# Ledger of designs, part 111: peptides against a protein of PDB entry 2FGR

Target 1, 331 residues: chain A of PDB entry 2FGR
Amino acid sequence: SSVTLFGIVDTNVAYVNKDAAGDSRYGLGTSGASTSRLGLRGTEDLGGGLKAGFWLEGEIFGDDGNASGFNFKRRSTVSLSGNFGEVRLGRDLVPTSQKLTSYDLFSATGIGPFMGFRNWAAGQGADDNGIRANNLISYYTPNFGGFNAGFGYAFDEKQTIGTADSVGRYIGGYVAYDNGPLSASLGLAQQKTAVGGLATDRDEITLGASYNFGVAKLSGLLQQTKFKRDIGGDIKTNSYMLGASAPVGGVGEVKLQYALYDQKAIDSKAHQITLGYVHNLSKRTALYGNLAFLKNKDASTLGLQAKGVYAGGVQAGESQTGVQVGIRHAF

## One batch from the design tools (peptide; made by RFdiffusion4, then SolubleMPNN)

Design b2_p15_6_s4 (from b2_p15_6, 12 letters changed)
Fold by OpenDDE base, seed 3:
Structure b2_p15_6_s4 (fold): chain B 331 residues (1-331), chain A 15 residues (1-15)
Amino acid sequence: as target 1 above (331 residues)
Amino acid sequence: SLEELLEEFLKELYA
């Protein structure tokens, strides 16, 4: 058996030029390139190709020393794996987010990531962003000539909000083709939640693809998220992403990513463009910088996620510029 | 459009 202690401390200086009041915010933020984390993991060889595993991981907030405490909400799984693939029990990334966020060149972190995996409808469930789930059972296949898949189900355990039952139930999965430089996948998910105390289904479909040309990588995402409400109409968002990355001088990586969020319920679009650079000082330590521009149209109020500094919205139709410069250290 | 395609797909899957 093995037990590994691991983690990332990622802290930055961040700036956004507008908050909800139109004022700038700046300070020390966290998780600009990678989410800061502390974790324990291990495996046990059970023989015959069967392995047991555990994974416990929580988020670290370097700017305040985890003033609100520490938990294992990032991942808390026990697993069995072998030639059949892997079965996981416990809170984790849901299969759809685990696979489809892999096409985000900013790793779903900081001010530059694809923000499609979001609670678009003021859903009252804890995980209405479609990223993680409690009470989750997941299964991941091996890779068969490139083809692979993942499936998950999360129990609602009769959780209720208002008149909504089955809150927290998740069902979803993906199919993918991963072969050499090519990756492509389709994900589908439904999550039960509540909006305004009323039952709501969060439906999600996501298509992702990437190709590594060696000198550069291209990546793309297409997503629709739909909160299906019994009263008030559906809240639908179509999200699009296109990105490119390239190595620089053997020690760096430059990234450029564009995203469009078409928020149908408010007939408003938001455009996001981010330039990022990572400079590896070593295998474990990097400097990074991100520059992001978010343009809201009409009634859109989206804000860049400068965690630890400002992650709220802006006034309708306002644009926001964000900068992060930081250090990432892995151990 | 992609939107129309996705909408139709979602209708088929979740209706």
Scores: peptide ipSAE 0.014, ipTM 0.559, DockQ to the pose 0.010; fails the geometry check
Fold by OpenDDE base, seed 1:
Formats: sequence, structure tokens, C-alpha cells
Structure b2_p15_6_s4 (fold): chain B 331 residues (1-331), chain A 15 residues (1-15)
Amino acid sequence: as target 1 above (331 residues)
Amino acid sequence: SLEELLEEFLKELYA
């Protein structure tokens, strides 16, 4: 048996040139290259190829020392694994997000990540961004000649919001092919939520692929998110991402990623382009810089996610520039 | 069902 304490402290100086009032924001932010975290994990060999596992992980906010507290909302699972794969019980990334966010070259954090996994419709559920779920049971297959899959179900436990029942129910999964330099995946998910106190289904389909050429990696995502409302029509967003990364001089990595968010309900698009660089000072410590541009068209009000500084929207049709420069340390 | 969801999305992808 083993127990491991692990974590990442990632803190940055961040700047965005516009907030909702059109004013600049700057200060000390968190999680620009990787999400800051503290975790405990371990395994027990039960014999016969069967293992038990646990994983407890929470987010760290270095700028304020977790003034709002610490929890294990990132992951709190117990598992059994073996030749059959892995079964997990507890709050975790849902299988769709776990797999499909892996194609995001900015690691689903900071000002540069793919923002498709989002609450596009003012959903009232706690996890209406489609990233994690409470009361989750997940199963992940082994890799069979490249083919693999993951499935999940989250119990709603009769949670209600307004007239909506079954809030928090999730069902979803992915199929994937991972072999050598190639990765490709299809993910499907539905979760039940509420918008305006009325029952709403959040449906999501995501295609992802990447190819590692050695000298560079290409990655892409295609996603549709649809909040299906009984009244008022559907709120649909089509999101697209294309990115490239390359090692630099054996000690660094440069990343460039573009994303388009076509927000159908408001007939408005947003364009995001991010340049990032990570410089490894050691195996555990890195410096990084991100430069992101977000261009909103028409009624779009999206903002870059400079966590700890400003993560809100901007005025409709406004563009936003963001910068993060920081230190990441892993232990 | 997940199957119904898949069918719906497939229809939309080809539209």
C-alpha cells in the first residue's frame, strides 16, 4: 500500500485591459499554467490483480491562502482497478471532460484554455459547465490496441430547483483511440439542470483529436453544447479549437491556440487566440507567460479567466487582452 | 437515452 501527498502551487501576476466597466484589472492571480492543488492519493494491492485506490484533491488559492476554505471538490474518489479497468465512486471530472479537455493545450486553466465546457445558459446547477459531478460513478476501460472508453452516471438524489427535478443527474461517456502519436475521441453527455427554475437538459457532444509529430503537436476540438429548455427555445453554442505546441531548446514549450465560440442564441461569435510559453527551471519548477486576445462580436460578452484577478465578462462586442506571468511549482 | 442523444446530435452535425 502507498499514500502520496502531492500538489501544485501556481501563482502569477495577471492583467486584463477591460472588465465589465471597461476598466483594467491587475494583481496576483492563481492557476495560470496548471490548477493549483493539494491532494492525497494511494493504492492498496488486494491481490489477484485487484487494487483499491483513493484520491482526494482540492484547489489551492495562493493569492489569499484559501481564505474561503479548503475542500476536496476537485476529486474525492474511492476506486477498484484491475485488468477490467477502473471503477470510481465519488465526485470527479466526468468522463467526457476528463478525456476531451486533454486536447486543450492550456490544461483547462488560465487565460488561454478552451472555454467550451461552460455554463452557456445561466444554468442553476452547481456543475452546469459540464466538468465535474457529485454523486458520480465512473468506469474506465483499459486500452485495447488503442481503443478505450469511459462512462459515468451521477445520481440526482431528487435534487430540485424551482419546478425542475432530477437536477444534477449526469449520464455520459466517451470512446477513444489512443495509439502512439495519435489520439482521437468522441464524447457525449447529458445532465439535468434548471434555467429560470424550469427543467433543462444540458446536452453536449465533443470531438477531439491530436497528433504528436515529435517536433510539434497539433490538437483540435469540436463541441456543441445545447441547453434544451421546454420553454424559450434552446441555447446552443458551437465551439471550435485548434492548437499547436512545440518544445523549445529542451527546456521550454511554446503553445498557440485559437478558439471560436459561436453562440447561436444571441447570434454572436467570440474569437480567442492565446500564445503561451513555459520555461522549465527544473523538473518541478517552471516560469510561464500567457498572452491572450478575446474578441467579442455583437452581443457576446465573454471574458478571459484570469483567476484571482478578474474572470467576469466584458461589455457586449468588446475585446479583451490578458497577460499572465507566473511561477508553477509541483511537489 | 444516450442512444437517442447520439442520434439527435448526429442529425445536427450533418445538417
Scores: peptide ipSAE 0.008, ipTM 0.510, DockQ to the pose 0.011; fails the geometry check
Fold by OpenDDE base, seed 2:
Structure b2_p15_6_s4 (fold): chain B 331 residues (1-331), chain A 15 residues (1-15)
Amino acid sequence: as target 1 above (331 residues)
Amino acid sequence: SLEELLEEFLKELYA
């Protein structure tokens, strides 16, 4: 058996020109290019092509030294893998987010990422952004000539909020084709939650695709999220993303990504455009910069996610500009 | 159901 200690420390200086009061915010933030993390992982060869594994990973907050504590909420799994694929037990990315966030050129991190995986409806569940789940069983197939899939189920364990009695239950999965320069995936998920103390289903469908042309990569996402409520009507958001990335000088990467969030329940749209650059000083250390613009229309109040500085909303119909400049170090 | 979700999404996509 082997045990590996690993991690990333990513810390930045961040600025946003507007908060909820219309004032600027700036300071030291975290996780601008990659999520800062500390983890332990290992595998044991059980013979016959079967392996056991474990993975424990928690988020690091370099700006405050994890003042809120450290946990393994990013991932805490035990697994078996072999010719049949991989089965995981424990908190993890749900299969849909694990696969479909891979099309986000900003790696679901910082001020530039696709923000579709979100709690759009003030859901009261802990993971109503559709990213991770407690009490999760996941299965991932091998890759068969490009075709692959993942499935997951999370137990609610009779968690209740208000009158909702199955909060935290997740069922979902994806099918994908990954072959050479092409990747394409379809993900479907349903999570049971509560809104206003009432049972609500969070339904999600996501399409993703990317193509690597060598000189540049194109990537796209199409997503619909519905919080289905018995009272008050459904809260539906259609999210769209299109991005491009290209290597620069053998040591850098430039990224440009656009996203549109059509928030149907409030009949309001938000537009996001982000320019990013990563400069590799080594295999383990990089400098990066992100410039993002978020335009809210009508009743939309979305804000850029400058983690550690300001991740709240803005006033309805206001625009926000954000900047991050930081260092990422992997060990 | 997930199937109903897919059908609804596709319907909206083609509308």
Scores: peptide ipSAE 0.014, ipTM 0.551, DockQ to the pose 0.011
Fold by OpenDDE base, seed 5:
Structure b2_p15_6_s4 (fold): chain B 331 residues (1-331), chain A 15 residues (1-15)
Amino acid sequence: as target 1 above (331 residues)
Amino acid sequence: SLEELLEEFLKELYA
């Protein structure tokens, strides 16, 4: 058996020019390039091509030393794997987010990432962003000539909020084609939650694709999230992302990503554009900088996610500029 | 618009 301790400490100086009051915020933030984490993982060869595995991972907040505590909410799984693929038991990324977030050139972290995986409807469930789930069983196929898939089911365990009685139930999966420079995926998911104490289905469909040209990579996402409410109408958001990245001088990477969030329930759009640069000092240490612009139109109040500094919204129709400059170290 | 085309595509997939 093997046990590996691993982690990332990513800390930055961050600035946003507007908060909910219209004031600037600045300070030391976390997770600008990669989510800071501490984890343990290991495998055991059981013979005959069968392996057991475990994975425990929690988020680290370098700015305050995890003042609010540490947990393994990022991942806490036990697994069996072999020629049949992998079965996982425990809290984890749901299969849809695990696969489809991979097309985000900003790795779902910092002020630049695709923000489509979000609680768009003031859902009252703990994981209404569609990223992770408790009580999850997942299965991932092997790659068969490029084709692969993942499926997951999370038990609600009769969790209730208001009149909703199946909160936390997840069912979803993806199909994908990954071959050489090409990746393409379709993900579908439904999660049971509550809005205003009433049962609500969070439906999600996501298409992703990327192509690595060697000199540059293009990536795209198309997503619809729909909080289906019995009363008050559906809350639908269409999210679009297009990004490009390119290596620079053998030691750097530049990234440019645009996203559009069409928030149908409030008939309002938000536009996000982010320029990022990563400079590798070593295999394990990098400097990075992100510059993001978020333009809210009409009733949109989205804010950039400068974790540790300010991740809240802004006034309706206001634009926000964010900057992060930081150090990422992996161990 | 591109947005309209994409929205239509998503609607078809979501149906």
Scores: peptide ipSAE 0.006, ipTM 0.502, DockQ to the pose 0.011

Design b2_p15_7_s1 (from b2_p15_7, 8 letters changed)
Fold by OpenDDE base, seed 2:
Parts: structure tokens; C-alpha cells; sequence
Structure b2_p15_7_s1 (fold): chain B 331 residues (1-331), chain A 15 residues (1-15)
């Protein structure tokens, strides 16, 4: 067997011009270009094309040295892989988020990412953002002429919140076509949760596509998230994203991404636009800068996710500007 | 599947 220690330390100086009180926040933040992490992984060749694997990965918070502790909540899987694909057991990205976040040009991190994978309804489940699940079994197919798929099921283990049973149950998957410059996928998921102590289904449908023109890449997402409540009506959000990236001078990458979050339950929209730049000092070290604008309309209170500085909301109808400048190092 | 068709119909009916 082989064991590899790996990680990323990504730390930034971040600023947002408004918090919930309308005041600016600034300081040292984490994970502006990539999520900071420490991990162990390895594989064992079992012969006959079968491999065993493990993956243990936790988030690193460089600003406070993991004051809240360290865990393997990013991923804690054992797997079997071969010509049939890969089966994973343990906490991981759910298949839908694993595939569909790949179209986010900001890598689902920092102040610029697509924020559609969110708890839109004050869901009381641990993973009501639809990103990861506990007690997960997942299966990923090989790529067959571009076609691939992933499926997952997470056990609820009779977890209850209020009168809600089956909390934490996930079922979902994606189908995709990945060939040359083109990627496209459809993801569907349902998660059982609770809102206000009452059973709620979090339904999600996501379409993603990207095309690499060589000189630039275009990427897009269309998503609907619906928290189906027995009482009080459904909480539905339609999220849209369009982004472009281009290499700069062989050492850099520029990114521009727009997102719209149409929050139907409050009849309110939020618009996000982010400009990002990454400068590679080496294969392992980069400098980066992000500039994001978030415009809330009406009752919308969304905030940019300046992790480690301020990730809360703003007052209804307020706009927020965010900046991150940081260093990413991979080992 | 009927489930996929319904999910797509629900998705498109909201446009």
C-alpha cells in the first residue's frame, strides 16, 4: 500500500464593506482560491485490476490554527475501484455536488463561487446545503466515450429533529458527458431534513455545462432548490451562473463569473459578479485576488462568504462588496 | 424515468 500526505494552505486578507449592521469587516481569512485542507490518502493494488483506497481529509483554518478542532469531515472514505468504476463508503461530497460544482470557476470557495448549493430554508440538518453527507455510499462509473455517472445514498440512521424522521437521508446522482472541450451534466438529489422541527424534503435539480475554446473557457449552471414543507409552503430558489476564464501570460488565470439567485419564497433576487485573478509563482504556490459584488434586492439578505472574516448576511436589499488577496500553497 | 420527467417538468414550469 502507499500513503500520501497532502494539503493546501490558503490564507488571505479579506474585506467586506457591509455586515449585518452595515459596518465593514476586514482581517485574515481562509480558503479564498482553494479550500485549505490536510489529508491522507492511499491505494492498495489487490490484483486483477481491483484496488482498495482510503481518503481522509479535513479543513485547515490557517487564521486561527484550527481553534475549533480538526476532523475529517471533508472526506473520510474507504473505496474499491476497478474496471467497474469506484464504490466509496463514508462521508464525502455527494455525487451531485462533486460533479456540478466542477462548473464553478471559483472552485466552490471564497467570495466568488456559485452559492446555489445552500441551505435556503433554515434547514436543521447538518448538510442542508447539499454538498456532503454522512453515512454515504457512492458509486462512480468509468467514462464510456464521454458518458459517466455517479450515484449516492446516505443513511438517515433514524435521526430525528422535532417531529421529522429520516433526517440526513440523501438519494441522488448525476449523468454527464465529458469529452474533449465539452462537459455537460444533469444532477438530481433529494435530502430529508427538518425546518422548524417539521419534516422537509430538500429537492435539487442542477444542469451544468462548460466548453473550453482554448483561449477561454465558458461555464454555466442552472439550479433549482426546493425545500418542500408540509406547513408554510415550499421554499424555492432558482440559481443561475455564467462564467468565463482565460489563461494570462502562461502564469496566470483571469476569471469572471455572474450568478443570479431568485429566491421565490421572498420574491427577491440577488446578483453576484466576481472578478478573480490567480498568479502562479510555481506549480504549488500562487497569489490570488478576488473582487466580488453582491446586490440584494427587496428582502434578500445574502452575504459573500469571506471565510474567517465575515460570512453572514447583510440587511435586506443591501449590496456588499468583497475583496480577498491571498497566498495558496499546495503540498 | 417518470421521476426525471416530472423533475424536468417542475424545473421548466417555473421559467
Amino acid sequence: as target 1 above (331 residues)
Amino acid sequence: SELLKKALEEFYSDY
Scores: peptide ipSAE 0.013, ipTM 0.450, DockQ to the pose 0.012
Fold by OpenDDE base, seed 5:
Structure b2_p15_7_s1 (fold): chain B 331 residues (1-331), chain A 15 residues (1-15)
Amino acid sequence: as target 1 above (331 residues)
Amino acid sequence: SELLKKALEEFYSDY
């Protein structure tokens, strides 16, 4: 058997020009280029092509030294893998988020990422952003000539919120084609949750695609998230993303990403544009800078996710500018 | 859009 300790410490100086009061926020933030993490993982060869695995991973907050504690909420799985693929038991990325967030050129973190995987409806479930689930069983196929898939089911364990039952139940999966420079995927998911103490289904459909031209990569996402409420009508958001990245001088990468969040329940749009640069000092250490602009229209109050500094909303219809400059170190 | 909606409805109707 092997056991590997691994991690990332990513800490930045961050600034946003507006918070919910219209004031600027600045300070030391975390996870601007990659989510800071500490993990343990290992595998055991069981013979005959069968392997056992484990993975334990938690988030690190370098700005405060994990003052609120440490946990393995990022991933806590045991697995069997072989020619049949991989079965995982435990908290993890749900298959849909695991695959479809891979098209986000900002690695689903910092002020630049696609923010479609969000709790759009003040859902009361722990994972109403559609990213992870407790009590998850997942299965991932091998890659067969480019074709691959993943499926997951999370048990609700009769969790209730208000009058809502089955809270935390997840069912979902993706199908994908990954061959050379091309990747394309379709993901579907449903989660049971509550809004205002009432049963709500969080339905999600996501299409993703990317193509690596060598000199540049293009990536795109199309997502619809719908919180289906029995009372009060559905809360629907259509999210769109288009991004490009290119290597610079063999040691750098520039990224540009645009996202549109069409929040149907409030008839309001938000536009996000982010420019990022990563400078690799080594295989393990990078400097980075992100510049993001978020334009809210009408009743939209979205804020950039400057984790550790300010990740809240802004006043309705206000625009927010964010900057992160930081160091990422992997070990 | 509508085809995707139908596919979603079929996907969720079984659960």
Scores: peptide ipSAE 0.011, ipTM 0.436, DockQ to the pose 0.011
Fold by OpenDDE base, seed 3:
Structure b2_p15_7_s1 (fold): chain B 331 residues (1-331), chain A 15 residues (1-15)
Amino acid sequence: as target 1 above (331 residues)
Amino acid sequence: SELLKKALEEFYSDY
């Protein structure tokens, strides 16, 4: 058996030029290049190609020393793995987000990431962003000639909000082809939630692809998220992303990513463009900088996620500029 | 999964 302590401490100085009042915000933020975390993981060889595993991981907030406490809400799984793949029990990334966020060149973190995995409808469920689930069972296949898949189901445990039942139930999965420089995936998911105390289904379809040309990588996402409400009509968002990354001087990486969020329920679009740079000082330590522009049109109020500084919205139709400069250390 | 199929049918029925 093995037990590994691991983590990331990522802390930055961040700035956004507008908050909800139109004022600038700046300070010390967290998780600009990678989510800061502390974890324990281990494996046990059971023989015959079977392994047991555990994974416990929580978020670290370096700016305040975890003033709100520490938990294992990032991942808390026990697993069995072998030639059949891997079965996981416990809170984790849902299979769809685990696979499809891999095409985000900003690693679903900081001010630059694809923001499609979001609670678009003021859903009252704890995980209405479609990223993680409680009470989750997941299965991941091996890679067979490039083909792989993942499936998950999360129990609602009869959780209710208002008149909504089955809150927190997830069902979803992906199919993928990962072969050499090419990756492509299709993900489908449904979550049961509530909006305004009424039953709502969060449906999600996501297509992702990337190709590594050696000198550069291209990546893309196409997503539709739909909160199906019994009353008040559906809340649909079509999200698009295109990104490129390239190594620089053997020690750096530059990233450029564009995203469009077409928010159908408010007939409003938001455009995001982010330039990022990572400079590796070692295998464990990096400096980074991100510059993001978010342009809201019409009724759109999206804000960049400068965690620890400002992650709220802006006024309708306002644009926001964000900057992060920080240190990432892994152990 | 029948549940996933139903979810897909419900998702696509609005198209």
Scores: peptide ipSAE 0.013, ipTM 0.407, DockQ to the pose 0.012
Fold by OpenDDE base, seed 4:
Structure b2_p15_7_s1 (fold): chain B 331 residues (1-331), chain A 15 residues (1-15)
Amino acid sequence: as target 1 above (331 residues)
Amino acid sequence: SELLKKALEEFYSDY
């Protein structure tokens, strides 16, 4: 058996030029290059190719020392694995997000990530961003000549909000091909939630692909998220991402990513462009900088996620510029 | 599955 303590402390100085009032915000933020975390994990060999595992992981907020507390909401799983793959029980990334966020060159954190995995409709469920779920059972296949898949089901446990039942139920999965420089995946998910106390289905389809040319990597995402409401019509968002990364001088990585969020319910688009650089001082420690520009059109109010400084929206049709400069340390 | 087909059709109908 093994038990490993692990973590990341990622803290930055961040700036955004606009908040909801049109004012600038700046200060010390967290998780600009990687989500800061503390975790415990381990495995036990049960013989015959079967292993048990556990994983407990929570987010760290280095700016305030976790003033709001610590929990294992990032992951809290027990697992069995073997030649059949892996079964996980407990809160985790849902299979769709686990796979499809891997195409995000900004690691689903900071001011640069793909923001498609979002609660687009003021959903009242705890995980209406489609990233994680409570009460989750997940299964991941082995890789068979590149082909792999993951499936998940989260129990609603009869959770209700207003007249909505089955809140928090998730069903979803992906199929993928991962071989050498190529990765491609298709994910589908449905989550039961509520909007305005009314039953709503959050449907998600995501296509992702990446190719590593050695000198550079290209990555892309295509996503549709639809909150299907009985009253008020569907809230649909089409999200697109294209990114490139390249190693620099053997110790650095430069990243450029563009995303478009076509918010159909408000006939409004948002454009995000992010330039990032990571400089590895060691295998564990890096300096990084991110520069992001978010242009909202029409009624769009999206904001960059400068966690710890400002992660709210902006005024409709306003543009926001964000900067993060920080240190990431892994242990 | 019909669900996948429908989801793909809905996804592409916006193009």
Scores: peptide ipSAE 0.015, ipTM 0.478, DockQ to the pose 0.012

